# Peptides against a protein of PDB entry 6GMG, part 176

Target 1, 331 residues: chain A of PDB entry 6GMG
Amino acid sequence: DSDDRVTPPAEPLDRMPDPYRPSYGRAETVVNNYIRKWQQVYSHRDGRKQQMTEEQREWLSYGCVGVTWVNSGQYPTNRLAFASFDEDRFKNELKNGRPRSGETRAEFEGRVAKESFDEEKGFQRAREVASVMNRALENAHDESAYLDNLKKELANGNDALRNEDARSPFYSALRNTPSFKERNGGNHDPSRMKAVIYSKHFWSGQDRSSSADKRKYGDPDAFRPAPGTGLVDMSRDRNIPRSPTSPGEGFVNFDYGWFGAQTEADADKTVWTHGNHYHAPNGSLGAMHVYESKFRNWSEGYSDFDRGAYVITFIPKSWNTAPDKVKQGWP

## One batch from the design tools (peptide; made by RFdiffusion4, then SolubleMPNN)

Design b2_p13_5_s1 (from b2_p13_5, 8 letters changed)
Fold by OpenDDE base, seed 5:
Structure b2_p13_5_s1 (fold): chain B 331 residues (1-331), chain A 13 residues (1-13)
Amino acid sequence: as target 1 above (331 residues)
Amino acid sequence: SHKDDNEYGQEAL
């Protein structure tokens, strides 16, 4: 019950974190200890450490989405999402493949669709686009200049995103970012902003009007990227979890992982920060834990989810929530 | 308050 959620207490600015615990190739800690790390490493505004505010602690307390929320400065809108889907693989496996023993046709199709997504290519596409956006931002002092730069970059690369409508999330994302308009943020200056990335895991079979099989085993046709652009229409994502396939089975509605703006070229060495659930120290779920996972651990996901999207948003360059390098764990 | 939270621990899944 969301009623058990508690805002973590404030941590002194000078309090150092305790060591993280290794867990399945991840580094794990309790939320209060993550706040300590965050204050030491990520809290900087204009080069000065900041105590995590009550508002930020409240955002963080929401679990996996809270980690992305506190670091991006806004609740995820997921409007600018990318993925990679191998249509040829999908068609070939459907045609030539067979259900496993005991696997239904719907389960087979859902599995084949899930396996036809390439998480690494999806992530790479988002990084590519973020890089283009960052180049467009660098010397743009108004939105018009940013948009002109962006169009030029896309034209030079012959990128299909050049054909997107001016109202597309791709072009409107910056203007729709609250921190861009804030005096202590971008102050309407694109050159003060940078593109950052987070990922969302979710279930494809969210349409309540669809078959029960799609809700249980996935909708093979849902949340596919558009050809050429890699854009995913997230408008139908309503945070509906997978339907149980057996009595007593329950699934989580989503997972969020924060990447930010790491410059590590090897995807497998990138660090993803995420939470397990909302903070309920006096409830059945217990205290929130924060994980710092390598890409392999993050991209593996859970059986709860059959889709992964890589989302671009923006933060002020003066924030240190998206550093070039992220160290896993503590110290 | 946002109602959209992950209710279950990842480790429990």
Scores: peptide ipSAE 0.031, ipTM 0.738, DockQ to the pose 0.097
Fold by OpenDDE base, seed 4:
Structure b2_p13_5_s1 (fold): chain B 331 residues (1-331), chain A 13 residues (1-13)
Amino acid sequence: as target 1 above (331 residues)
Amino acid sequence: SHKDDNEYGQEAL
């Protein structure tokens, strides 16, 4: 019950974290200990440690989305999302593949669609685009200069994103970022901002007007990336969970993982930070835990989800919530 | 609200 959510208490700025617990290739800790780590490592504004504010602790208390929220400085809008889908694999498997024993046709098609997404290529596309954006930001002191630089970079790379409408999430993302406009943030100076990445896992079968089978087993045609750009239309994502396939079965509506701006070239070595659920220390769910997972552990997801998107947003360079290197766990 | 939707989102993973 959402009514059981509690804001974690403040942690002293100088309090060091306790060691994280290894868990299936992940590093795990309770939310209060993550706050301690966050204050030591990620809290810096203009090189100075900050205590996590009550507002930030409240954001964090929302679980997986809270981790992304506190580190990005805004609630995820998911507008600039990327994925990779192998259309040929999908078609070939549908044509030549067979349902498993006891698998319905709808279940088979949903599974094949899920398996036709390439999480690594989707992540790589987002990183590529973020890199282009960062180059465009570097010497741009107004939005016009940023957009001009961005168009030039895309033209040089013959990137299909150059054909996007000026009103698209791709070109409007920076101006729609609150921290870009903040005096202590970007102050309307693109060169003070950097692109960052997070990921969302969600269910494809969210259309209430669709068949029950699509809601239970996935919609094979939903949330596919556009060819050439890799952009996913997220407008139909309404945080609707998978429909139960059996009595008593329930699914979670989404998962969020924070990557930030790590420079590690090997995707498998990148660290993704996420939470298990909202903080309910006195409720049935218990205290929120925070996980730092390698890409493999993150990208595996759960049966609750059949889509993954990699989303670009922006933060001020003065923030340390997206460092070049993320160390898993503590110490 | 988006906040209300989030509160229900991550049950026990």
Scores: peptide ipSAE 0.033, ipTM 0.743, DockQ to the pose 0.147
Fold by OpenDDE base, seed 3:
Structure b2_p13_5_s1 (fold): chain B 331 residues (1-331), chain A 13 residues (1-13)
Amino acid sequence: as target 1 above (331 residues)
Amino acid sequence: SHKDDNEYGQEAL
């Protein structure tokens, strides 16, 4: 119950973290210890360490989304999302494949659709687009200059995103970022901002008007990327979890992983920061834990989810929440 | 505005 959520207490600015615990190839710690790490490593504004504010601690307390929230500075809107889907694989497997023993046709189709998404290619596409955006930001001192630069970059690369409508989330993402407008943030100067990436795992079968089978086993046609652009229409994502397939079964509504702006070229070496659940130290769920996972551990996801999207947003360059290198665990 | 919490009750694998 959301009523058990507690805001973690403040940590002294100079308090060093305790060592992280290794768990299943990832590094794990309790939320309070992550706050300590965050203050030492990620808190910097204009090169100065900051204590995590009460507001930021409250955001963090929401769990996996809280990690992305505190590091991006805003609640995820998920408007600029990318994925990769192999249509040929999907069609071929549906045609030539067969349901497993005990698998329904709907379950088979949902599974085949899930397996037709390529998480690595989706991530690569988001990184490619973020790179283009960062080049467009670099020397742009107003939004008009940014948009002009962006269009030029896309034209030079023959990227299908050049054909997006001016009102598309792709072009409006910067102006819709609160920190871009803040005096101590971007101050309406694109060159003060950088593109960052996070990922969301969610369920495809969220349409209440659809069949029960789609809600239980996934909607094979939902949340596919547009050809050429890789853009996913996230407007139908309402944080509805997978429907139970058996009595007593329950699924989580979403998972979020923070990547930021790591420069590591090998996707498998990138670090993703995420939380397990909202902080409820006195409740049934217990204290929130924060995980730093490699891409393989993150992208594997859970049975709760059949979609993964890689989302671009923006933060001020003066923030250190998205450093070039992220070290897993502590020390 | 109402914000949805992650209610995942298990330790992440």
Scores: peptide ipSAE 0.033, ipTM 0.748, DockQ to the pose 0.103; fails the geometry check
Fold by OpenDDE base, seed 2:
Parts: structure tokens; C-alpha cells; sequence
Structure b2_p13_5_s1 (fold): chain B 331 residues (1-331), chain A 13 residues (1-13)
């Protein structure tokens, strides 16, 4: 019950983190220790270290989404989402493959669909688009200039995103970013903003009007990227978890991982920051833990989820929540 | 405040 959620206490600005705990290739720590790291490494505004505010600590307390929330400065809207889906693989496996022993047709189709998503290609697509956006932002001092630059970049690359509607999440994402409009943020100057990436894991079978099998085993047709663009329509994502397949089984509604704007070219070396659950130190769930995972560990996900999306948003360049290099753990 | 938080820990799965 979310009623047990507690806002982590403030940490002194000069308090250094304790060492992170290694956990199956991840670095793990309690939320309060992450706050200490965040203050030392990510808190900087205009080069000045800041204490995490009560509001930011409250955002963080929501768990995995809280990590993305505090670092992006807004609750995730997930509107500008990318994925990669191998349609040929999907069709081939459906045609030539067979259900495993004891696997229903619905289970088989759901599994094949899940396996037809390529997390690495989805991530690469998001990075590619973020790079294009960053080039478009660099010398744009108003939104019109940004949009013109963006269209030009896309045209030069023959990118299908150039055909998106002006009201699409792709073109509207910047103007819909609160920090872009803030005086101490972008101040309506695109050149003061940068594109950043986070990822969401979620369940495809969220349509309550669909079959029970789709809700249990996945909807093979749901949340596929559009051909050419890689855009995922996230409008049907209502944070509905997977339906139980057995009595007493429960699934988590989503997972969020923060990447930011790392420049590491090798996807496998990138670091993803995420939380396990909302902070409930006096509740059954216990204290929130924060994980810093390599891409392999992040992209593997959980059985709770059959979709991964890579989402682009924007933060002010004056923020250090998305540095070029992220070091896993502490020290 | 948002109600859409991660109710269950990954470790609890």
C-alpha cells in the first residue's frame, strides 16, 4: 500500500556516500546513501552542489519512477518513446515455431512477441534521435529555430521522423517540458536544454476489453514501434500490471531506469539507475534501494514486463543529473 | 502527489 511511503530525511550536503554493495553485477545502496551520492555528483546547478530538496526527496521516494523523476525534474510522461521490433523474426517464429510443452498458444505468441523486441536497437535508436535533437538545440534560441534545425537534420538523414505531425510527441516534447519554460531552466531557450534518455519496462496486456490470455501472457500486437520511426504509442499504457497466471501471484506495474546523457559508445558499459520500490522503512517493503546497473542487467528486465521503451525528455544543461560519464557505485 | 508508484520491490518478485 502506497500509504506506507515515507519521504527520506535530508542528508547533509557535505556527507559522503558509503560504499555501494555489489549485487549480481549491479551496485546497490539504500535510498539515503543514494541521496548522498546524488548531492556529491548529480546535484549541481550551474556548477554548484545542491542539497536535495524536500520535494525532490519526496519524488525519489516513489521508487523506480522516483529516480527518473528526481533526475529529469518531472514525472515521466513517456510520450516520446522508442523501441525496436523485428517483425520478420516475429512472423517467422509464429509460422515455423511451435509452442513449448505445456505452453498455450497465447503464451507462445506472447513470448515470441517479447523475444522479437531488440532492447539494444531500441536504445540505439533513442540515442540516435537524442543526438539529432541535441544538434538541433545547440544554436537554437527559440522553439521555431529548434524545430527548423530538427527538420533539417532529419531531412539530411532521410529519417522518417521528418514526416511526423507538428503536434506529435516528437516535435512537442521540448515545449511540453516544464524546465524549458522555467527562468532558471531553459528560459524558453532551446540551446540551454539537452536531450536525455530513460527507459520504462511495462506490460503489454493492459487492455481490459481484451482476452484474459492477453492480460496474462501479453498482447503480441500492443506497443509495437512504428516502422521507420521507432516511435511507440504509449497512450494505452495505464500502468496496469500483468494479470496473475496462478492464485496469489502478483506483478509490478512498471520499472524505470535512468540513463541521462552518457556518451559511452558501448551500450553494455552504460549505467542505468533505478529503484526497487517506494520508500517504506517502517512498512513491509522496507527501505527503498537504488541500483546502478549495466545495460545488460537493466535490459534483461523481469517476467513482470514484456515491453521496454526508451524515452527521450529534456533537462537544462545547467543540471548535472545527466553527466557524460556515470560511474557505477561508490567510490 | 502521484499514485502511480512502484508498489512492489523488484527484490520481492
Amino acid sequence: as target 1 above (331 residues)
Amino acid sequence: SHKDDNEYGQEAL
Scores: peptide ipSAE 0.032, ipTM 0.741, DockQ to the pose 0.098

Design b2_p13_5_s2 (from b2_p13_5, 8 letters changed)
Fold by OpenDDE base, seed 4:
Structure b2_p13_5_s2 (fold): chain B 331 residues (1-331), chain A 13 residues (1-13)
Amino acid sequence: as target 1 above (331 residues)
Amino acid sequence: SLKDDNAYGQEAA
């Protein structure tokens, strides 16, 4: 019950973190210790360390989404999402593949669809687009200049995104970012902002009007990226979890991972920060833990999810929540 | 709704 959620207490600004616990390629710590690390490493605004505010601690307490929330400065809207889907692979596997022993046709189709998504290519697409956006932002002092730069960059690269409507989330994302409008943020100056990336894992079979099989095993046609652009329509994502396939089975509604703006070229070496659940130290779930995972560990996901999207948003350059290099764990 | 908390902690397998 969400009623057990507790806001972690404040940590002194100068308190150093305890060592993280290594676990299967991940670094893990309790939420309070992450706050300590965050204050030392990620809290900087205009080069000055900041204590995590009560509001930020409250955001963080929501679990995996809280990690993305506190670092991006806003609750994820997921409007500018990218993925990669191999349609040829999907069609070929459906045609030539066979259900496993005991696997239903619906389960087979759902699995094949899941396997037809390429997480690495999806991530790379998001990084590519973020890079284009960052170039467009760099010398733009108003939104008009940013949009003009963006269109030019896209044209130069023959990117299909150049054909998106002006009202598309792609072009409206910056103006719809609260921190862009804040005086201590972007102050309506695009050159003060940078593109950042986070990822969401979720279930495809969320349509309540669809068959039970789709809710249990996935909807093979749902949340596919548009050809050329890689854009995913996330409007139908309502945070509905996978339906149980057996009595007593339960699934989680989503998972969020924070990447930010790391410059590491090797995807496998990138670090993703995420939480396990909302903070309930006195409840059945227990204290929230924060994980710093390599891409392989993040992208693997869980059986709870059959979709992964990589989302672009923006933060002020004055924030240090998205540094070019992220170190896993502590020290 | 902001209440859509990730309720289930993935046990670190």
Scores: peptide ipSAE 0.034, ipTM 0.735, DockQ to the pose 0.104; fails the geometry check
Fold by OpenDDE base, seed 2:
Structure b2_p13_5_s2 (fold): chain B 331 residues (1-331), chain A 13 residues (1-13)
Amino acid sequence: as target 1 above (331 residues)
Amino acid sequence: SLKDDNAYGQEAA
């Protein structure tokens, strides 16, 4: 129960982290120790370390979403989401494939749909778009200049995003970012902002009006990226978990992973930071743990989810929550 | 609330 959530206590600014625990290619630590690392590595505002505020610690305490929340500065809205879906693979597998032994038709279709998503290509698309946005931001001192630059960049690359409506999440994302408007943030200056990326795993079968089978095994048609742009309509994602397929089975509502703005060209070497659950040191779930995972470990996901999206948002360049290089673990 | 707590409890062995 969410009522068991506790805000982690403050950590002294100069307190160094304890070593992370390596596990299966991941680095893991308790949330309090992550706060220590965060203060040493990611807390910087204009080059100065900051103690994680009570508000930030409260955000962090929400679990996986909390990691993204504290680093992005806002609760994820997931408006600008990208994915890659192999339509040909999907159609071919449906046509030529068959359900496994004991697999229902709905389960088969859901599985085939899940397997038709390419997490790596989805991530690469988001990185591509983020790069375009960053170029558009670089010398733009007002939103109009940013938008003009963005359109020019898209036209130059013949990117289908150039055809998006001016009010689309793609074009409105910057102005809808609170930190862009903050005096100590962007101060309405696009050149003070940079694009960052996080990922969300979630369940496709969230439509309450759909069949029970779709809620149990996935909706093959839900949350597909638009052709050409790769944009995913996330408006129907209401954090509804997968429906149980057997008595006593339960699934979690989502998972979030923070990437930021790493410059590592090899996707497999990128580091994703995420939490396991909300912080409940006195509850059944226990203390929150934070994981720093390689892309392979992150993108694998869990059976709770059949969709992955890569979302772009913005943070001030003065923040160090999205450095060029992320080191896994500590030291 | 849109601010749902993540309750996934899987930990690395």
Scores: peptide ipSAE 0.034, ipTM 0.733, DockQ to the pose 0.097; fails the geometry check
Fold by OpenDDE base, seed 5:
Structure b2_p13_5_s2 (fold): chain B 331 residues (1-331), chain A 13 residues (1-13)
Amino acid sequence: as target 1 above (331 residues)
Amino acid sequence: SLKDDNAYGQEAA
C-alpha cells in the first residue's frame, strides 16, 4: 500500500545538489537532492537542460522502480531479460554437496541455485547484445532496415539469438518502445534510438500453486536463462515477494538498478542508480533515498531475492539519461 | 497508484 506516497516538489532548474554521503562503496542522497543532480546532469534533451516534470517526479516517487522509470521513460516491462547460469556447477554441487548444519534440503537446493547464477556474466551478455543492437540501429531509418541489420549482425557473430522467432521480445522490443514512436523521441527512426540496460532483482518462488518450501527458499528451476541466448522468460514474474520463513519476517517484492549505456569496460567500475523505497516523508518509511552503487554493491543484492536479470530497452539518443560516463555521487 | 511499489528498501551495509 502506497497510501503515504508523496510526489517530491519541484526543484529550481539552477539549484545545485548538496554533497552525497559516501557509504561502503555507495553514494547516497535524499530524493529531492537526486532531482537536483538529475536536472544538472541527466535532464538534457537535445543538449538543453530540463526541469523534471511533475509526471517524472511522480514516477520517481515509487522508489527503486521509479529511478529506472524516470530514466528509461517507461515503466519496466522486463521482456528482454538476460542472465547466466552455470548448469555444471549446479549439478555438481547438488550431487556432491551437502546441506549445512541446520539447513533443510529445500534451503540447500535454493541456495545452490542462487549461487549458480553469475551476475557478471549475465551483465556481460546484456552488454554484448546491446552493442549488437546499437550497431543495427546506427544506420537504420525504418524498422525493416533495423531488423535486417540485426539479423545480419547476429549471423556474422553466429549468435543463437538469430534463431529466435519474429514474435520474440528480442525483435519486437524497439517497436514496443513508446519513445520510439514519439515525435520528439525516435519519430519512428531507429537511428535516433540507443539500447540501454537496467537490472531487476526478484524472487524465484512466486508460484502460489507450488510447495511452501519453494516459496520460502526458492524454486531452483525457475527463471533460468535459455542456453545459447541467455534469455530469461519473465512472464511468470508477478512481483510476488519471498514468503516469510519466521514470524515477523517480511521481504520486498523487487529491486531495480539503472545502468543506462555506460562505456566503462571494467564491470566493477560501473555505477548503478537505485532507490530504497517509495517517497513517504510524512509516513513511517520516511523520505526516499537514492543510491549510486558500484557493480559489486549492486550485484550483491539482498536475501529478499535469489534472481537477478539484466534487461535491455531503448531511449532516444537525444536524452542524456544514459551517458557514456556516470560519476558516482556529488561533487 | 501502481500496485507494484517498492515499499521497503534495504540500505547497503
Scores: peptide ipSAE 0.033, ipTM 0.730, DockQ to the pose 0.089
Fold by OpenDDE base, seed 1:
Structure b2_p13_5_s2 (fold): chain B 331 residues (1-331), chain A 13 residues (1-13)
Amino acid sequence: as target 1 above (331 residues)
Amino acid sequence: SLKDDNAYGQEAA
């Protein structure tokens, strides 16, 4: 049970990590060794290497969400989320396709909906928007200047996001970021912040008032991106897992992957960092492991999930948790 | 498998 979660011990600041091992085409290591790598590579504040604090180690111990938590500086709120959905493909397959042998109609519709999402295009959209935001942040020394810059950038690109309400998550995301307001963070200066990206995998069939079939096989209409903007309404995501389809079957509530602000133009070469489960070295689950996966490994997901969102948040530029280049594994 | 390992993700309260 979650009661077995333990905070990993502190690692000496100058301790070098042990080599990672390959696992399913990705790099893998135990959480303690990731802390060592993190301190050497990602811990820098204002160019100074830092030991991971007890608080940060506690955040990390929560598993997949912990990796995103420690690197973003806050628990994910998932408000500014993007995806890509091919409506024409979905409609065509429903009309002209057929259920597989033994597949129910509900299962067929759920599968077709899942397959109609394009993970690469969703990721590309998030990167595009993050780039626009970074340009808007660059010379803005107050929120008003940032918002003016953002609107100008969107107008120049004829982006549908320019029509979003001023109170939308898109425009309010920066002001709602704790590190933006911190003296040692942004200090209310947008030019000290940069946009970063993480991804969440989750289940669409979370509405308890819907049919059992939707809870088991997915809700084809849930968590679709808005046309033009690509924004996903995440308000109904309550971390409810997929319902079992057979006795003894169980599913996970979510998965998180950290991308940060990598500049690698080839999506397939980008590195995504995530954890397997909460750290329980003295329990049945064992120690937490951290994975550094290429995009194809991350975006593949699991049968536990039928939705993937790419989320934008912000961190201070003085942090090195989102460097331009991420090297997979160690050394 | 990685899927089995991910079965025990914990949400922060």
Scores: peptide ipSAE 0.035, ipTM 0.764, DockQ to the pose 0.379

